Peptides against a protein of PDB entry 2Q3Z. Designs and how they scored, part 5

Target 1, 272 residues: chain A of PDB entry 2Q3Z
Amino acid sequence: YVLTQQGFIYQGSAKFIKNIPWNFGQFEDGILDICLILLDVNPKFLKNAGRDCSRRSSPVYVGRVVSGMVNCNDDQGVLLGRWDNNYGDGVSPMSWIGSVDILRRWKNHGCQRVKYGQCWVFAAVACTVLRCLGIPTRVVTNYNSAHDQNSNLLIEYFRNEFGEIQGDKSEMIWNFHCWVESWMTRPDLQPGYEGWQALDPTPQEKSEGTYCCGPVPVRAIKEGDLSTKYDAPFVFAEVNADVVDWIQQDDGSVHKSINRSLIVGLKISTKS
Target 2, 254 residues: chain A of PDB entry 2Q3Z as posed
Amino acid sequence: YVLTQQGFIYQGSAKFIKNIPWNFGQFQDGILDICLILLDVNPKFLKNAGRDCSRRSSPVYVGRVGSGMVNCNDDQGVLLGRWDNNYGDGVSPMSWIGSVDILRRWKNHGCQRVKYGQCWVFAAVACTVLRCLGIPTRVVTNYNSAHDSNLLIEYFRNSEMIWNFHCWVESWMTRPDLQPGYEGWQALDPTPQEKSEGTYCCGPVPVRAIKEGDLSTKYDAPFVFAEVNADVVDWIQKSINRSLIVGLKISTKS

## One batch from the design tools (peptide; aimed at target 1 A146 I155 W174)

Design b1_p9_2_s4 (made by RFdiffusion4, then SolubleMPNN; from b1_p9_2, 6 letters changed)
Fold by OpenDDE base, seed 1:
Structure b1_p9_2_s4 (fold): chain B 272 residues (1-272), chain A 9 residues (1-9)
Amino acid sequence: as target 1 above (272 residues)
Amino acid sequence: MPQQPVQPP
């Protein structure tokens, strides 16, 4: 989890699992230096360098910073996400074969955001950075991954009286989603939450005003402890959300129906 | 393979 430079990332769908080879390259020339630059351009460093540096001994703190800095939302972060199949002014997310080229491009262009990433690209770059910083990290893929936008642990579809989905503002389920799990102690939590911690660098929801997610103990998610920092409800929903249809009638009444055809969550952790 | 929304039934 620290020493492996090459691995696989799982993609596809729950019924059709695929993988791609990926070069994490955490020991390639200059990559550690780029990871240090990433820390030195983070908003917390720019606000108070002494305080930021004093906290870099905490993998909890560093993990949260890296989660925010791998995406370019709100800061000078590494990657710009795009999902609309229009990548002509950059590099298609599907074209990347490793983290090294992405990180080098970012640095060589003055920490300008690299176009473009999707979930596995964000996760893979985060994995590289965290490994460089000595934090054991693996990429995780979750099939039928929910994106809960209102923190109610539901994916809600609004439908008319004929069962047709209304509007584009509905919550959604990804065919797959990738994030990372990092091994660390949690001295900031009650005992027993050491071990794998979920971190999600894909800009999905804001946490404390920044597009970042975690760290949250995998154990807390498994046990349903939603009070556990950071972002337990969101990560819980990614793997456990129920799907609900709200069917609006002509009289303005709304009927709630549980959608049992959409099963959220099938998590696979990588071994390399 | 791109990440994409699952189409609800």
Scores: peptide ipSAE 0.528, ipTM 0.942, DockQ to the pose 0.508
OpenDDE base, seeds 2, 3, 4, 5: peptide ipSAE 0.484, 0.508, 0.487, 0.499; ipTM 0.930, 0.938, 0.931, 0.932

Design b1_p9_3 (made by RFdiffusion4)
Pose (drawn by RFdiffusion4):
Structure b1_p9_3 (pose): chain A 254 residues (1-148, 151-160, 170-248, 256-272), chain P 9 residues (1-9)
Amino acid sequence: as target 2 above (254 residues)
Amino acid sequence: SSEKPIGTP
């Protein structure tokens, strides 16, 4: 979770899982410096640099900023999202085989966002950043499935959608800032929309808080709960509707 | 397959 520089990112579907190899490259030349730069341009550093550097004692603080800076609403984030099959301005999300070239591109262009990312690209870059800084991190994929004239499927078909698959990261740490028993894997989601409140979204939120439905736990628990849960009911006339099943075959490299 | 909204061909 810290030292291995290559891994797998799972894509495809719940029935046909694809394992895409990936070069996280966290110890390649210039990557650590780029990661320290990423921290020094974060909006909290601009607001209060002395405090920001002091807070870097916390993997909660750093995990939040690190993952949060990958797809940042501010112009100094690492990547820009796009899902319309129109990637001519820059580079397709399906092209990358690693996080390193993106990070180098980002540094070389005045810390401007690199076009383009999709959920697995953001998660992959977040893994590189956090593994470089020493926070044990893994990329995780969740799969969702549809069964087909449903209004539900139409509403989605024609960025908090429910996708065929969605990726995020999990990082390992204690949570002295929370009630006892929430140490361990924390979910961090670097995909784009920081929207409800706060400098960043989403996480870190304990995986246990998600499993337990304890959605008052910081940070951004409802956003992560929504990626692995959806409750759908029909009233033809009360009935459970399985036209959409969310939270299947959640996967990570062994 | 790339990331798509659910139900999208």

Design b1_p9_3_s1 (made by RFdiffusion4, then SolubleMPNN; from b1_p9_3, 5 letters changed)
Fold by OpenDDE base, seed 4:
Structure b1_p9_3_s1 (fold): chain B 272 residues (1-272), chain A 9 residues (1-9)
Amino acid sequence: as target 1 above (272 residues)
Amino acid sequence: EPQRPIGEP
């Protein structure tokens, strides 16, 4: 998990699982230096360098910083996300074959955001950075991955009497979503939560005011302990949300229907 | 392959 430079990232859909090869390249020339630059431009360092540096011995702290800095939201982070198929002013997310080129571009352009990434690109870059910093990390893919925007552990669709979705369609389920899991102890939590921790660098929801996510113990998610930091409800919803249809009738009445055809969550972790 | 919303969205 630290030494592997080449790997695969799973994509596609739950019914049609695919994978792509990816060069994480954590030991390639200059990559560690770029990871250190990433730490040195993070908002916490800029605010108080001494405090930030004193906390870098904590993989919990570093993991959270990295999850925020891999995306360019709120800071001088690495990647700008885009999902609208308009990538002409940058590089298509589908074109990347490894983390090294992305990180080098970022550094070489004065820590200017790289265009563009989607979930697996964010996850892969985070994986590279965390491995560089000595944190065992793997990329994880979750199929039928929910994006809960209102923290109610539901994906809610509003439908007319014909079943057509109405409104802004803000809540949604991804065909797939990628994040990372990192191995660390959790001295900041009650005993038993050491092990794999989920971190999500894709800018989906803000955590304590910043587009970052985790670390949260995989065990906590599995056991439904939503009180543990960080971001347990959001990560839980990604893999466990229920889907609800609010069906509007012509008389103005609304019927709640549980959508059992949309099953959220099918997580695949790399084992090497 | 890009991320896409599934279902009707």
Scores: peptide ipSAE 0.471, ipTM 0.908, DockQ to the pose 0.531
OpenDDE base, seeds 1, 2, 3, 5: peptide ipSAE 0.460, 0.458, 0.465, 0.471; ipTM 0.906, 0.905, 0.904, 0.905

Design b1_p9_3_s2 (made by RFdiffusion4, then SolubleMPNN; from b1_p9_3, 4 letters changed)
Fold by OpenDDE base, seed 3:
Structure b1_p9_3_s2 (fold): chain B 272 residues (1-272), chain A 9 residues (1-9)
Amino acid sequence: as target 1 above (272 residues)
Amino acid sequence: EPQRPIGTP
């Protein structure tokens, strides 16, 4: 998890699982230095360098910083996400084959955001950075991955009386989504939550005002302990959300229907 | 393939 530089990232759909090779390249020349730059340009360092540096011995702290800094939202982070198929002014997310080129581009352009990433790119770069910093990390793919926007653990579709989806889908289920899991102790939590921690660098929801996510114990997610910091409800929903259809009738009444056709969550953890 | 939303038509 620290030493492996090449691996695979799973993509596609639940029914048609695919993978791509990925060069994490955490030991390639200059990559560690770039990871340190990433830490030194994070908002917490800029606000109080001494405090930030004093906390870098904590993988919990570092993991959270990295999850925020891999995306360029809110800061001088690495990647700009884009999902609308308009990539002509940058690099298509599908074109990347490793983290090294991304990180080098970021650094070489004065920590300017790299265009563009999607979930697996964010996850892969985060994996590289965390490994560089000595934190055992793996990429995780979740098929039928929910993005709960209102923290109710539901994916809600609004439909007319004919069952047709109305308006823009605010909440959604991704065909797949990638994040990372990092191994660390959690002295900030009750005993028993050491081990794999989920971190999500794809900018989906803000956590304490920043587009970051985690770390949250995988165990907490499995056990449904949504009180566990950080961002347990969001991560829980990614893998466990129920899908609900709200069907509005002509008389203004609304019928709630559980959508059993969409099953959220099929998580695949990589071995490298 | 890109990441994309899915849903029940």
Scores: peptide ipSAE 0.471, ipTM 0.911, DockQ to the pose 0.513
OpenDDE base, seeds 1, 2, 4, 5: peptide ipSAE 0.459, 0.464, 0.452, 0.465; ipTM 0.910, 0.911, 0.907, 0.909

Design b1_p9_3_s3 (made by RFdiffusion4, then SolubleMPNN; from b1_p9_3, 3 letters changed)
Fold by OpenDDE base, seed 5:
Structure b1_p9_3_s3 (fold): chain B 272 residues (1-272), chain A 9 residues (1-9)
Amino acid sequence: as target 1 above (272 residues)
Amino acid sequence: EPQKPIGTP
């Protein structure tokens, strides 16, 4: 979790699980220095360097910073996400084979965002950075992963009487989604929440105004303790959201469709 | 393989 530089990332779908080899490369030349640069350009450092530096001994603090800085949303972060299959002005997310080239490109171009990433790229880079900083970290893949946008723990589809989907279709389920789990104590929480903490660097929802997510105890997610910081409801929904297909009739009535065919969440954690 | 939305159930 700290020493392994080569690993696999799970992808595909619940029915067709695949994996790719990935070079995390946390001990390759200059990578630690790049991770330190990442910390030194984070918004909290820019706001108050002394306070930021004083908190870098906390893996909770650092994990949260890294989850925000791996994406370029709202800061000088590493990766720009893109999902529309138009990657001609950058590197296709599918082309990456490791974190090292991404981090080197970011640093060598003056901390300009690298184009492009998707979930596993974000997760893998976060994994590299966290491992560099001495935080045991693994990549996690969740199949049929929900993106709850309204914090109701539901993925809701609205259809008219003809079955046509209504609304903005903002809520979605990914074929797969990747994030990281990091091992740390949680002195900021009640006893018993030490261990694996979920962190999600893919820019999906804002947490306290920044595209970051976690750390949240995996235990809290398992037990349904949604009050646990950080971002327990969101992470819980990724793995446990209920899918509701609403049919809206002309009279304004709504009813649930009978077919509950889609189950959210099939989590696979790497052992290496 | 890209990350993509699954079809609506």
Scores: peptide ipSAE 0.429, ipTM 0.905, DockQ to the pose 0.507
OpenDDE base, seeds 1, 2, 3, 4: peptide ipSAE 0.427, 0.410, 0.421, 0.422; ipTM 0.906, 0.899, 0.905, 0.901

Design b1_p9_4 (made by RFdiffusion4)
Pose (drawn by RFdiffusion4):
Structure b1_p9_4 (pose): chain A 254 residues (1-148, 151-160, 170-248, 256-272), chain P 9 residues (1-9)
Amino acid sequence: as target 2 above (254 residues)
Amino acid sequence: SSQKPVGTP
């Protein structure tokens, strides 16, 4: 989770899982410096640099800023999202085989966002950044499935959608800032919309808090709970509707 | 399949 520089990002569907190899490249030349630069341009550093550097004692703080800076609403984030099959301004999300070239591109262009990312690209870059800084991190994929004239499927078809698959990262750490027993894997979601409140979204939120439905636990627990849960009910006339099943075959490299 | 909303062909 710290030292291995290549891994797998799972894509495709719940029925046909694709394993896409990936070069996280966290110890390649210039990558650590780029990661330290990423911290020094984060908005909390601009607001109070002395405090920001002091807070870097915490993997909660760093994981939040690190993952949060990958797809940042501010112009100094690493990547820009796009899902309309129109990637001519730059580079397709399906083209990348690693995080390194994106990070180098980003540094060389005044810390401007690189076009373009999709959920697995953001998660892959977040893994590289956090592994480089020493926080044990893994990329995770969740699969969702539809069964087909449903209004539910129409509403979605025609960025908090429910996708065929969605990726994020999990990082390992204690949580002295929370009630006891939430140490371990924390979910961090670098996909784009920081929207409800706060400098960043989403996480870190303990995976256990998600499983337990303890959605008052910081940070951004409802956003992660929503990616792996959806409750759908019909009233033809009360009935459970399975036209949408969310939270299937959640996967990571062994 | 690439990333897309559920139900999208």

Design b1_p9_4_s1 (made by RFdiffusion4, then SolubleMPNN; from b1_p9_4, 5 letters changed)
Fold by OpenDDE base, seed 5:
Order: C-alpha cells, then structure tokens, then sequence
Structure b1_p9_4_s1 (fold): chain B 272 residues (1-272), chain A 9 residues (1-9)
C-alpha cells in the first residue's frame, strides 16, 4: 500500500464496473517535497505553525489535514471539483492518468488550485500524498453512493400528489464515489478501532467548518457505531442510506415511502 | 465515464 506506485481505480456503475490505470507516483522526484508544501500551507499551520508541526507525528491528524487540503475549498488546496461537463478552461477530470502531474501543476503554479477533479481524482491524489507521508492507503470505490446532507441517514425526495419533485435535489446518489482508506492506530478512541480508516477528500460536507471527512474506523461504519470521530454518520450514510419519497398531498398529509429497489452502497477496495 | 448523479428512484 505504501510501495505500489501503479494501480487501478474502479469506476462506472454497480451493473457495469470499470477501472482505469492510475500512476500514484509517490516516489517520483519532488513529490515528497510537494506533500510537505501541502502541509505547510494548510490553515492549521498558518494559524499556529508550532502546534501543527507538533501534531504531524499523528496519522489521524495528518489524514484529516490531507483530506481537507486535497480539495481547494476554503484553503490553498490542490483540486477544484467540477461536475457540469464544462472543462474548457482546465483539464477534464477524465483526462488525468496519475497524481504526479496534478501535484506538480499545483506546486509549479504557486499552490493555485488545479482544474479539475471529480471523486476518483481527489481520492487518488489523497492516496498519493498519504502514501508519500508513509501512511498505508488505498483507494475505495462505492457504487450507488449516497450524499446525505442532514445526517439523518436518508436520501429524501419530496414530491407533490402528482409525483413532481419539489425543492432542490441537494441530497443525491452518485453512480459511484471514491475515497481512501488509511491504516492507522486510533489512540484517540476506545480500544479496537485500529486498522483501516475512511477519509474522503471530495468536498461534499463540512466537518468542523472545513471540507474534509474522517478519519473514521471502517469497523465503526461496519458495526453502525456512529459516535466515533470523525464523521461516522456521513460515511455510514454513503454506504447505507435509505431512500425515502415524501409524498405531500394538498390536504397537508404526508406519506413516506421507502424505496427498496435501489440498493445504496457497494464498496470495492483496491488490493494493491 | 464521469461521476454522475443517479436519477431519483
């Protein structure tokens, strides 16, 4: 997980699983230096350099920082996300074949955000950075991945009596979503939560005011222990959310329908 | 293919 520089990232859909080759390149020239720059421009370092540096021995701390810094939301992070198919002023997310070019572009342009990324690009760059920093890390793909905005473990659709969707569709299900899992101890938690920890660098929801996610023990997600930091409810919902249709009638009555036809979550981890 | 939203079920 630390030594492998070449790998595959799973994409597509639950019915049509695909993969792409990816060059993580964590040992290529200058990549470690770029990862250190990433740490040195993070908001916590800028606020208190001594405190930030003193905590860099913790993979929990570093993982959380990297999760936030791989995206450029609210900081000098690496990648700008875009999903609207308008990539003419940058590089299409689908054009990337590795993390090295992305990281080099970021550094060489004065830590200016690179255009553009989607989930697997964010995950792959995070994987490169974490591996470069000596944290065993793998990319994970989850098919039919939910984005829960209100931590109720539901993807909710509101409809009128005619079946027309009302309001914004802020909560959604992705055909696939990628994040990373990193191996670390969790001395900040009760015993038994060492091992794989989920981290999500795609800017989806704020955690403690920053677009970051995790680390959260994969065990906690599997067991439904939503009390474990960080961001257990969000990560749990990505793989386990129920889909609910709210039918609102003119008389003010509301009917809830749980759709069991769509299975949320099919997680595939890389074996490299 | 890109990451994309699924339609409402």
Amino acid sequence: as target 1 above (272 residues)
Amino acid sequence: PPQRPLGAP
Scores: peptide ipSAE 0.359, ipTM 0.897, DockQ to the pose 0.476
OpenDDE base, seeds 1, 2, 3, 4: peptide ipSAE 0.061, 0.057, 0.124, 0.161; ipTM 0.779, 0.773, 0.798, 0.814

Design b1_p9_4_s2 (made by RFdiffusion4, then SolubleMPNN; from b1_p9_4, 4 letters changed)
Fold by OpenDDE base, seed 3:
Structure b1_p9_4_s2 (fold): chain B 272 residues (1-272), chain A 9 residues (1-9)
Amino acid sequence: as target 1 above (272 residues)
Amino acid sequence: PPQRPVGAP
């Protein structure tokens, strides 16, 4: 998880699982230096360098910083996300074959955000950075991955009396979503939460005011301990959200219906 | 393949 430089990232859908090869390249020339630059331009360092540096021995702290810095939201982070199929002013997310080119572009352009990424690109870059920093990390893919926007552990669709989805603000289920899991102890938590920790660098929701996510123990998610920092409810929802239809009736009443046709979550972890 | 929403049927 630290030494492997080449791997595969799972994509596609639950019914049609695909993968792409990816060069993580954590030992390629200059990549460690770029990872250190990433740390040195993070908002916490800029605010108080001494405090930030004193905390870099904590993989919990570093993981959270990296999850925020891999995306360019709120900071001088690495990647700009885009999902609207309009990539003409940058590089299509589908064109990347490794993390090295992305990181080098970022650094060589004065830490200017690289256009563009989607979930697996964010995850892969985060994986590279975390591995460079000595944190065992793997990319994870979750099919039918929920994006809970209102922290209620539900994906909610609003429908008319005919069952047609209404409005442009429906919550979302991704065909797939990628994040990373990193191995670390959790001295900041109760005993038993050491091991794999989920971190999500794709800018989906803010955590403590920044587009970052985790680390949260995979065990906590599995056991439903949503009080566990960081961001347990959001990560739990990604893999376990229930789908609800709110159906408006002609009389103005609203009927709640559980949508059993959409099953959230099918997580695949890589072996390296 | 891109990441994309899955709509409810």
Scores: peptide ipSAE 0.396, ipTM 0.895, DockQ to the pose 0.476
OpenDDE base, seeds 1, 2, 4, 5: peptide ipSAE 0.394, 0.383, 0.381, 0.395; ipTM 0.895, 0.893, 0.894, 0.895

Design b1_p9_4_s3 (made by RFdiffusion4, then SolubleMPNN; from b1_p9_4, 5 letters changed)
Fold by OpenDDE base, seed 3:
Structure b1_p9_4_s3 (fold): chain B 272 residues (1-272), chain A 9 residues (1-9)
Amino acid sequence: as target 1 above (272 residues)
Amino acid sequence: IPQRPVGVK
């Protein structure tokens, strides 16, 4: 989880699982230095360098910083996400084969955001950075991954009386989504939550005002402890959200129906 | 393979 530089990232769909090779390259020349630059340009460092540096011994703190800095939202982060198939002014997310080129481009262009990433790119870069910083980390893929936007643990679709989906889909389910899990102790939590912690660097929802996510104990997610820092409800929903159809009738009444055709969550953890 | 919303019908 720290020493392996090459691996695979799982993509596709639940029914058609695919993978791509990925060079994490955490030991390649200059990569550690770039990771340190990443820390030195984070908003917390810029606000109070001494305080930020004093906390870098905490993998909890560092993990959260990295999850925020891998995306360029809110800061001088590494990657700009894009999902609309318009990648002509940058690099298609599908073109990347490793983290090294991304990180080098970011650094060499004055910490300018790299165009473009999607979930696995964010996750892979985060994995590289965290490994560089000595935190055991692996990429995780979750098929039929929910994006809960209103923190109610539901993916909600609105339908007319004929069952037709109305309006733009705000909440949605990804065919797949990737994030990382990092191994760390959690002295900030009750005993028993040491181990794998989920971190999600893809900018989906803000956590305490920043597009970051985690760390949250995988155990907490499995046990349904949604009070656990950080972002347990969001991560829980990614793998466990129920899908609900709200069917509006002509008389204005609304019928709630559980959509059993959409099953959220099929998580695959990588071995390397 | 790009990340895409699951089609809902």
Scores: peptide ipSAE 0.466, ipTM 0.913, DockQ to the pose 0.475
OpenDDE base, seeds 1, 2, 4, 5: peptide ipSAE 0.457, 0.440, 0.398, 0.443; ipTM 0.912, 0.910, 0.891, 0.906

Design b1_p9_4_s4 (made by RFdiffusion4, then SolubleMPNN; from b1_p9_4, 5 letters changed)
Fold by OpenDDE base, seed 5:
Structure b1_p9_4_s4 (fold): chain B 272 residues (1-272), chain A 9 residues (1-9)
Amino acid sequence: as target 1 above (272 residues)
Amino acid sequence: IPQRPLGYP
């Protein structure tokens, strides 16, 4: 989880699981220095360098910073996400085979955002950075992964009487989504929440005003303790959201179909 | 293989 530089990332779909080899490369030349630069350009450092540096001994603090800095939203972060198949002005997310080239490009271009990433790229880079900083970390893939936008733990589709989707269909389920889990103690929480913590660097929702997510104890997600910081409801929804089909009739009646177990979530944690 | 929205009928 710290020493392994080579691994696999799971992709595809629940029915057709795929994997790709990935070079995390946390011990390659200059990578640690780049990770330190990442910390030194984060908004908290820019606001108060002394305070930021004083907190870098906390993997909770560092993990949260890294989750925000791996994406370029809100800051001088590493990767720009793109999902529309228009990658001609950068590198296709599917072309990356490791974190090292991404981090080197970022640094070598004056901390300019690297084009482009998708979830596994964000997760893999975060994994590299966290491992480089001495935090045991693994990439996790969740198939049929929900993106809850309004924190109601539901993925809602609205349909007319003919079954046609209404609205913009903003809430969605990914074929797969990747994030990381990092091992750390949680002195900021009640006892029992040490262990694996979920962190999601893909810019999906803002947490405390920044596109970041976690750390949240995996145990809290498993047990449904949504009060646990950070971002428990969002991460819970990724793996557990109910899918609701709202059917609106012309007479004003509303019907719903709820589905949970058959749709959202199939999590695979890597062992290396 | 890209990350993409699931089509949910």
Scores: peptide ipSAE 0.396, ipTM 0.911, DockQ to the pose 0.479
OpenDDE base, seeds 1, 2, 3, 4: peptide ipSAE 0.323, 0.285, 0.333, 0.336; ipTM 0.887, 0.877, 0.886, 0.893

Design b1_p9_5 (made by RFdiffusion4)
Pose (drawn by RFdiffusion4):
Structure b1_p9_5 (pose): chain A 254 residues (1-148, 151-160, 170-248, 256-272), chain P 9 residues (1-9)
Amino acid sequence: as target 2 above (254 residues)
Amino acid sequence: TSERPVGTP
């Protein structure tokens, strides 16, 4: 989770899982410096640099800023999202085989966002950044499925959608800032919309808090709970509707 | 299959 520089990002569908190899490249030349630069341009550093550097004692703080800076609403984030099959301004999300070239591109262009990312690209870059800084990190994929004239499927078909698959990262750490027993894997979601409140979204939120439905636990627990849960009910006339099943075959490299 | 909303062909 710290030292291995290549891994797998799972894509495709719940029935036909694709394992896409990936070069996280966290110890390639210039990557650590780029990661330290990423911290020094984060909005909290601009607001109070002395405090920001002091808070870097915490993997909660760093994980939040690190993952949060990958797809940042501010112009200094690493990647720009796009899902309309129109990637001519720059580079397709399906093209990348690693995080390194994106990070280098980002540094060389005044810390401007690189076009374009999709959920696995953001998660892959977040993994590189956090593994470089020493926070044990893994990329995770969740699969969702539809069964087909449903209004539910129409509403979505025609960025908090429910996708065929969605990726994020999990990082390992204690949580002295929370009630006891929430140490371990924390979910960090670098996909775009920081929207409700706060400098960043989403996470870190303990995976256990998600499983337990303890959605008052910081940070951004409802956003991660929504990616792996969806409750759908019909009233033809009360009935459970399985036209949408969310939270299937959640996967990571062994 | 690329990333897309569920139900999208």

Design b1_p9_5_s1 (made by RFdiffusion4, then SolubleMPNN; from b1_p9_5, 4 letters changed)
Fold by OpenDDE base, seed 5:
Structure b1_p9_5_s1 (fold): chain B 272 residues (1-272), chain A 9 residues (1-9)
Amino acid sequence: as target 1 above (272 residues)
Amino acid sequence: EPQRPVGVP
């Protein structure tokens, strides 16, 4: 989880699981220095360098910073996400074979965002950075992964009486989604939440004003303790949201239908 | 392989 530089990332769908090789390369030349630059350009450092530096001994703090800085949303972060199949002005997310080139490009271009990433790219880069900083980290893939936007633990589709989907269709389920789990103690929580912590660097929802997610104890997610920081409801929903179809009739009545054919969540944790 | 939405036809 710290020493391995080559690994696999799981992709595809629940029915058709695939994997790709990935070079994390946390020990390659200059990568640690780039990770330190990442810390030095984070908003918390820019706001108060002394305070930020004093907290870098905390994996909890660093993990949260990294989850925010791997994406370029709201800061000088590493990657710009894109999902619309228009990658001509950058590198297709599917073209990356490792984290090293991404990090080097970011640094060499004055910490300008690298185009482009999708979930596994974000996760892989985060994994590299966290490993560089001595935090045991693995990439996790979740199939039929929910993106809950209103924190109700549901993926909701609105339909008219004819079954036509209404609204902006903002809530969705990914065929797969990747994030990372990092091993750390949680002195900021009650005893028992040490161990694997979920961190999601893909910019999906803001947490305390920043596109970051976690760390949240995997145990808390498993046990349904949604009160634990950080972002337990969101991560819980990723792996265990219910799918609801809201059917609006002509008379204005709304009927709830639980979609049992679409099951959210099938998590695979990497071993390397 | 790209990440893509599912569940909605």
Scores: peptide ipSAE 0.445, ipTM 0.901, DockQ to the pose 0.512
OpenDDE base, seeds 1, 2, 3, 4: peptide ipSAE 0.444, 0.411, 0.435, 0.385; ipTM 0.904, 0.899, 0.903, 0.885

